# Peptides against a protein of PDB entry 3QIS: the designs that were tried, part 344

Target 1, 334 residues: chain A of PDB entry 3QIS
Amino acid sequence: PSLELSRREFVFENVKFRQLQKEKFQISNNGQVPCHFSFIPKLNDSQYCKPWLRAEPFEGYLEPNETVDISLDVYVSKDSVTILNSGEDKIEDILVLHLDRGKDYFLTISGNYLPSCFGTSLEALCRMKRPIREVPVTKLIDLEEDSFLEKEKSLLQMVPLDEGASERPLQVPKEIWLLVDHLFKYACHQEDLFQTPGMQEELQQIIDCLDTSIPETIPGSNHSVAEALLIFLEALPEPVICYELYQRCLDSAYDPRICRQVISQLPRCHRNVFRYLMAFLRELLKFSEYNSVNANMIATLFTSLLLRPPPNLMARQTPSDRQRAIQFLLGFLL

## One batch from the design tools (peptide; made by RFdiffusion4, then SolubleMPNN)

Design b2_p30_1_s3 (from b2_p30_1, 21 letters changed)
Fold by OpenDDE base, seed 5:
Structure b2_p30_1_s3 (fold): chain B 334 residues (1-334), chain A 30 residues (1-30)
Amino acid sequence: as target 1 above (334 residues)
Amino acid sequence: DAEKEKKRAEKLEEMERKVAERLEELEKAL
């Protein structure tokens, strides 16, 4: 069996978080026998492609002289955004299109990723006084490394960084401030806030706005701004409540005093973001008669974002653990 | 460039002040 491929080299320019890109190519059975094709893992890989790439279809049959279109879909989700932002991964891959009893055909995937404040650590963002797209990639790496070291120091020493006023981290990421200050100003009376989805186009505009500027006003509906906040929190590499404190949050869930003590042990940026979000959510709850938002809904929604189980415990999360996590957050909302 | 940077610095200072105010409000409420 043999295949003819219309293209073998694919370039995905300006790949962005949550923006789907598609490239198509044709495969044709130029042989005299039916053939089965499949994308296969390389020798050391578990998957045929990187997490941000997909082939559709990834397998199939071709009769003699049959042609099929294959879509190569590039989509950077929350699961890939952090490693792309850090430059640990890149928009580069090699796909192996295997023909049963035939040859392997190699497809080259290349391109560039545009960094996002989504999927960047709270620590790095607190140090980032410019839009992420104005920060040199080398400096992004340094900011992540420095931020990790400062997180560790903050946890161990509780010493205020007496860093020069120019290098002082923001109390919260400017992106969080922009989102939450917008919601404070414009969304407290918004019916079904956090219940109604935003528009995908508006979400992309908000992401691009936060990545490229420090706007006076965030574009889009209140629903889109609210969903952008949820997406931001979901995409954090480390949740607002650090994984190290997860179990302690559950254990303290019914003791508000211990809950406050646990939060006080968060790194400064995480603690500030948590408190700033709680301030907003408490304000939002004052308008429950207008916005139809209640504490149980908010606690249920935000618990999954703010108090994520560590990856090693995610598979073991019980309904009781989820209820404790919700109860923990309720203690800050009520 | 310099004027843009100045305006950004002023904006960041405004942000920091507003965050502090909100955090203080929360601390009074808890």
Scores: peptide ipSAE 0.461, ipTM 0.914, DockQ to the pose 0.759
Fold by OpenDDE base, seed 4:
Structure b2_p30_1_s3 (fold): chain B 334 residues (1-334), chain A 30 residues (1-30)
Amino acid sequence: as target 1 above (334 residues)
Amino acid sequence: DAEKEKKRAEKLEEMERKVAERLEELEKAL
């Protein structure tokens, strides 16, 4: 059996977070027998492609003289955004198209990724006084390294952050400020805020706006701005409540004094973001008669974003743990 | 552009002030 491929080299230029790109090619059975094709893992790989890539279809049958279109889809989700932002991974892969009882065909995937503030650490973003797309990639790496070191120092209660005015981190990421300040100004009376989904096109415009500029106003509806905040919080490599404090939050959930003490132990940027979000959500709840938003809905929604279980405990989260996590947040909202 | 950089610095200072004000208000309310 043999295949003819219309193309073997694919370039995905300017790949962005949550923006689907597609490249298509054709495979044709130029043999006299039916063929089964499949994308197969390379030696020592568990998957036929990287997490941000897929082939559709990834397997199939071709009759003699049959042709099938294959779509190569590049999509950077929350699961791949952090490693692409850091440059740990790149838009490069090799696909192996296997033909049963035939030969392998190699496809080369290449391209470039454009960094996003989505999926970047709170610590790194607090050090970014310019849009992420204006920051050299080399400096993004340095900012992540410095951010890790400062987080560790903060957790250890060691050295006061050197208040050197030019190098002083922001209290909160400018992206969080932009999103939340917009919602404070324009969305407190918005009916069904955080319940109505945003528009996908507006979400992409908001992401691109935050990645490339420091706007006076965020584009899109209040619903799109609200959903962009949720996407931002979900995409954080470490949640606003650091993984190391997760269990202590659950254990303290019914003691408001201990809850406040646990939050006081967060790294400065995480603590500030948490408190700033609570200030916003409390303000939003004052307008419950206008926006139909209630504390239980908000606590339930934001608990999954702010107080994520550590990756090693995700599979073990009980309904009781979820209820404690909700109760922990309720103690700051009421 | 030095004017663009100045305007960005002024905006970041405004952000930092507004964040501090809201954090202080929250600390009084909690």
Scores: peptide ipSAE 0.458, ipTM 0.915, DockQ to the pose 0.728
Fold by OpenDDE base, seed 3:
Structure b2_p30_1_s3 (fold): chain B 334 residues (1-334), chain A 30 residues (1-30)
Amino acid sequence: as target 1 above (334 residues)
Amino acid sequence: DAEKEKKRAEKLEEMERKVAERLEELEKAL
């Protein structure tokens, strides 16, 4: 069996977080026999492609003289954004299109990624007084490394080294401030806030706005700004409540004094973000008669974002653990 | 642009002040 491919080289320029890009090509059976095709893993790979890439269809049958269109879809989710922001991974791959009892066909994928404040650590963002797209990639790497070290020192209760005249980090990321200050000003009376989805086009505009500028106003509806906050919190490499404190939060869930002590053990930026979000959510709940938002809904929603189980415990999360996690957050909202 | 950078600095100072105010309000309420 043999195939003809209309194209073998694909370039994905200016790939962004949550922005789907598609490239298409055709495969044709120019042989005299039916053939089965599939994308297969390279030697030592578990998957036929990187997590941000997909082929559709990834397998199929072709009769003699049959042609099929294949879509190569590039999509950077929360699962790939952090490693692309750091430059640990890149928009480069090789796909192997295998033909049963035939030869392999190689496809070259290339391109460039544009860094996002989404999927960047809270520690690094507190050190970024400029939009992330104005920060040199080399400096982003250094900021993530330094931020990791400062996080670990904070968790270990180590005295920060008196690093020299380094500019004081922000109390919270400017991106979080921009989102939350907008919601404070404009969304406290918004009916169904955090329940109504935003518009995808507005979400992309908000992300691009936060990545490229420090705006006076965030574009889009209150629903889109609210969803952008949820997406931001979900995309954090380390949740607002660090994984190391997860179990302590559950164990303290019914003692408000211990809950406050646990939060005091967070790294400064994480603690400030948590408290700033609680201040906002408490304010939002004062307007429950206008916005139809209640403490149980908010606690349920934000618990999954702020108090994520460590990856090793996700598969073991009980209904009791979820209820304790919600109760922990309720103690700050009520 | 020096004016753009000045406006950004003023915005960040406003941010830091408002965050501090909200954090202090929360500390009194908890």
Scores: peptide ipSAE 0.461, ipTM 0.914, DockQ to the pose 0.816
Fold by OpenDDE base, seed 1:
Structure b2_p30_1_s3 (fold): chain B 334 residues (1-334), chain A 30 residues (1-30)
Amino acid sequence: as target 1 above (334 residues)
Amino acid sequence: DAEKEKKRAEKLEEMERKVAERLEELEKAL
């Protein structure tokens, strides 16, 4: 059996977080026998492609002289955004199209990724006074390294931030401020806030706006701005409540005094973001008669975003642990 | 460029002030 491929090289220019790109090619059976094709893993890989790539169809049968279109889909989700922002991974892959009892055909995937404030650490964003697309990639690497070191120093209670020589970090990321200040101004009376989904096109505009500018106003509906906040919190490499404090939050869930003490032990940027979000959500709850938002709904929604179980405990989360996590947040909302 | 940078700095100062105000309000309520 043999295949003819219309192309073997694919370039995905300007790949962005949550923006689907598609490239198509044709395969044809130029042999005299039916053949089965499949994308197969390379020798050391568990999957036929990187997590941000997909082939559709990834397998199939071709009769003699039959042709099929294959789509190569590039989509950067929350699962790939952080490693692409840091440059640890890149828009590069090699696909192996295997023909049963035939040859292997290699496809080269290449391209460039455009960094996003989504999937960037809170610590790095607090040091970033410009839109991420205006920050040189070399400086993004430095900011992540510096952010990691400052987080470690904060957790170890070692040295006061020597506020002297470096530009003072923001209290919260400007992106969080922009989203929350917009919602505070325009969305407190919005019916079904955080219950109605945003528009995908508006979400992309909001992401692009935050990545490229410091706007006076965020584009899109209140629902899209609200969903963008949820997406931002979900995409954080570390949740607003650091993984190290997860169990202590559960253990303190019924003691408001201990809950406040646990939050006080967060790194400064994480603590400020947590408190700023709680201030907003408490304000939103004052308008419950207008927006139909209640404390139980908010606590349930934001618990999964703010108080994520550590990766090693995700598979072991009990219904009791989830209830304690919700109760922990309720103590700040009521 | 310089005027754009000045306006950005003024915006960031406004942001920092508003965040501080909200944090102080929360600390009084908790």
Scores: peptide ipSAE 0.452, ipTM 0.912, DockQ to the pose 0.747

Design b2_p30_1_s4 (from b2_p30_1, 17 letters changed)
Fold by OpenDDE base, seed 5:
Structure b2_p30_1_s4 (fold): chain B 334 residues (1-334), chain A 30 residues (1-30)
Amino acid sequence: as target 1 above (334 residues)
Amino acid sequence: SKEEEEKRKKKLEELEKKVQERLEQLEKEL
């Protein structure tokens, strides 16, 4: 069996978080026998491609002189955004198109990724006084490394931030401030806030706006701005409540004093974001007659975002653990 | 431009102030 490929080199320019890009090529059976094709893992890989890449179809049969279109889809989800933002991963891959009892055909994937404030740590964002697209990639790496060190110092209750010559970090990321201040000003009376989905085009505009500017107003509907806040919180490499405090939050869920003590042990940026979000959500709940938002709905929604189980415990989260996590958050909403 | 950068700086300083004022209010309520 043999195949002819219309193209073998693919370039994905300006790849962004949640923006689908597609490149297509044709494969033709130029042989005299039916053939089965499949994308196969390289040596030592478990998957035929990186998590941000997909081939469709990834397998199939071709009769003699049959041609099929294959789509190469590049999509950066929450699962790939952090490693691409840090430059740990890149828009580069090699696909192996295997022909059963035939040859391997290599496809080269390349491109560039544009960093996002989505999937960036709260600590790094507190050090970013400009839009992330204006920050050199080398400086993004330094900011993530410094953020890790400051988180560790904060957890160890060690040295007060020496008010030395470094620019003072923001109390809250400007992106969180912009999203929450917009919702506070314009969305408190919005019916079905956090229940109605945003528009995908508006979400992309909001993401691009936050990545490239410090806007006077966030574009899009209140629903799109609200969903952008949820996407932001979901995409955080570490949740607003640090993984180290997860179990203590569950253990304290029915003691409001211990809950506040646990929150006081968060790194400064995480603590400030948590307090700021809880203040917004409490304000939103005062308008429940207008927005149809209740504490149980908000607690259920935001618990999955703010109080995520550590990756090693995700598969073991019991219904009791979920209820305790919700109860923990309710103690800050009521 | 330098004027846009200064406008962004002033806006960021205003945001920092509003965040600080709100956090200080919340610390009195907790």
Scores: peptide ipSAE 0.190, ipTM 0.793, DockQ to the pose 0.585
Fold by OpenDDE base, seed 3:
Structure b2_p30_1_s4 (fold): chain B 334 residues (1-334), chain A 30 residues (1-30)
Amino acid sequence: as target 1 above (334 residues)
Amino acid sequence: SKEEEEKRKKKLEELEKKVQERLEQLEKEL
């Protein structure tokens, strides 16, 4: 069997978080026999492509002189955003298009990623006094490394080295402040807040706005701004309640005094973000007659975002563990 | 521009102050 490919080199310029890009090419059976094609893993890989790439269709059958369009879809989700922001991964891959009883065809994928404040650590964002797109990539790497070391020192109760006249970190990320201050000012009376989805176009505008500027006002509906806050919290590499404190939150869920002590042990930026979010959510609950928002809905929604089980325990979360996690947050909302 | 950068810096300082005042109020309620 033999194929003709219309293109073998693909360039994805200016790839962004949650922005789908598509490149198409044609494959044609120029042989005299039917052929089956599939994308296959390279010798050392478990998958035929990186997590941010997809081929559609990834397999198929072609009669003689038949042609099919293949779409190469690039999409950076929450699962790929952190490693692309750090430069640990890049928009580069090689796809192997295999023919049954035939030869391999190699496709080259290349491009560039534009960093986002989504999927960046709270510690690194507290050190960023300018939009992330104004920060050199080399300095983003240094800020993530320094932020990891500061988190570990804080959790170990190590005395902060009084490193000299380094600019004091922000108490909370400017992005979190912008989202929450907008919702606090404009969304407390918004009917069905956190229940109605945002618009995808408005979500992209909000992400681009936070990555490139320090706006006076966030663009889009209150629903889109609310969903952007949820997406931000979901995309955090480390949740607002650090994985190391997860079990202690569950164990303390019915003692409000112990719950407050557990939160006091968070890294300063995580603790400040948690307290700031709880203040906003308590204010939102005062307007329940207008916004139809209740404490059980809010606790259920934010528990999955703020108090995530460690990756090694995700598959073992019991209904009892989820109820204790919800009860932990309810103690800060009521 | 330098004027936009100063406007951003001043807005960030006002922001830090408001966040700090809210966090300090919350620490008195906790």
Scores: peptide ipSAE 0.183, ipTM 0.794, DockQ to the pose 0.562
Fold by OpenDDE base, seed 1:
Structure b2_p30_1_s4 (fold): chain B 334 residues (1-334), chain A 30 residues (1-30)
Amino acid sequence: as target 1 above (334 residues)
Amino acid sequence: SKEEEEKRKKKLEELEKKVQERLEQLEKEL
């Protein structure tokens, strides 16, 4: 069996978080026998491609002189955004198109990624007084490393925030302030807030706006701005309640005094973001007659975002643990 | 431009102030 490929090199320019890109090519059976094709893993890989890449179709049959179009889809989700922001991963891959009883055909994937404030740590964002797209990539790496070290020092209570000659970090990320201040001003009376989905085009505009500017007004509907806040919280490499405090939150869920003590032990930026979000959500609940939002809905929605189980415990989360997590958050909403 | 950068700086200082005032209010309520 033999295949002819119309293209073997693919370049994905300016890849962004949640923006789908597609490149197409044709494969033709230029042999005299039917053939089966498939994308196969490389020798050391479990998957035929990186998590941000997909081939469609990824397998099939071709009769002699048959031609099939294959789509290569690049999509950066919450699962790939952090490692692409840090430059730990890149828009580079090699696909192996295997022909049964035939040859392997190699496809080269390349491109560039544009960093996002989505999937960036709260600590790093508190150090960013500019839009992330105006920060040199080398400085983003340094800010993430410095943020990790400062978080560890804060958790260990070892060093008061060194009032050193570096510009003081923001109390909360400017992106969180912009999203929540917009919702506070314009969305408190919005019917079905956090229940109605946003528009995908508006979500992309909001992300691009926050990555490239400090806007006066966030573009899009209240539903799109609300969903952008949920996406932001979901994409955080570490949840607003740090993984180290997860179990203590569950253990304290029925003691409001202990719950407040646990929150006081969060790193400064995480604690400030948590308090700010809880204040916004309490304000939103005052308008429940207008927005149809209730404490149980909000607690259920935000618990999965703010109080995520550590990756090692995720597979072991019980219904009781979920109920304790919801109860913990309810103690800040009521 | 330098004027746009100064406008951005003033806007950020205003946001920082609003955030700080809101956090200080919340610390009194908790």
Scores: peptide ipSAE 0.187, ipTM 0.790, DockQ to the pose 0.553
Fold by OpenDDE base, seed 2:
Structure b2_p30_1_s4 (fold): chain B 334 residues (1-334), chain A 30 residues (1-30)
Amino acid sequence: as target 1 above (334 residues)
Amino acid sequence: SKEEEEKRKKKLEELEKKVQERLEQLEKEL
């Protein structure tokens, strides 16, 4: 058995968060026998490709002189965005197209990723006084390292050393402020806010706007701006309520005084973002007659975003734990 | 341009001030 491939080298330029790119190629059975093809993992890999890449179809049969189109789909989800933003992973892979009882054919995947404020830590974003696309990649690494050290100091209740001439961090990320201030000004009377989906084109424009500029106004409908806020919170590498405090939030869920004490122990940026979001949501609830938004709906929606179980506990979350998490958030909305 | 950087800097300073004012209001409500 043998195959002819129309292309073996693929370049994905300017890959962005949530933007699908597709490259197609043809494989042809130039042999005299039917063949089965499949993409196979390399030695020591569990998957035939990286999480941001997919082949469609990834396997199949070809009769003699049959041709099939294969799509290589590049899509950066919330699951890959953080490792690409940090440069821990890159838009590079090698695919092995295996022919049963035949040869291996190697495909080279390359390209570049454009960093996003989506999937970047709250601590790093508080240190970014420029759009993320204006920050050198080397400086993004330094900002993540500095942010980790500041988080650890905050969790240990170490007095912030008034260490030297480092630019004072923002109290909240500029991206969060821009989204929430827009919603506060323009969306409090928006019927079905957080219930109606945004438009995918507007969501991409909002992401690109926040990554490349400090806009006067966020583009798109109030629904698209609201969904962009949800996507931002979902894509955070660490939730607004740090994983270390998750169990304490559940244990305190019915004591409003203990709940406030737990929130006071968050890192400064996380605490400020939490308080700012709760204030916005309380203001939104004053307009419930216009926007049809209620506290139970908001608490249910935002609890899954703000108070995520640690990865080791995700598979063990009980209905009781979910109800405690909702009750914890309700104590800040009512 | 330098003028665009200065406009962005002023806008960031206004942003920082609005965030500070909002957080100070929240600390009085909690």
Scores: peptide ipSAE 0.185, ipTM 0.794, DockQ to the pose 0.585

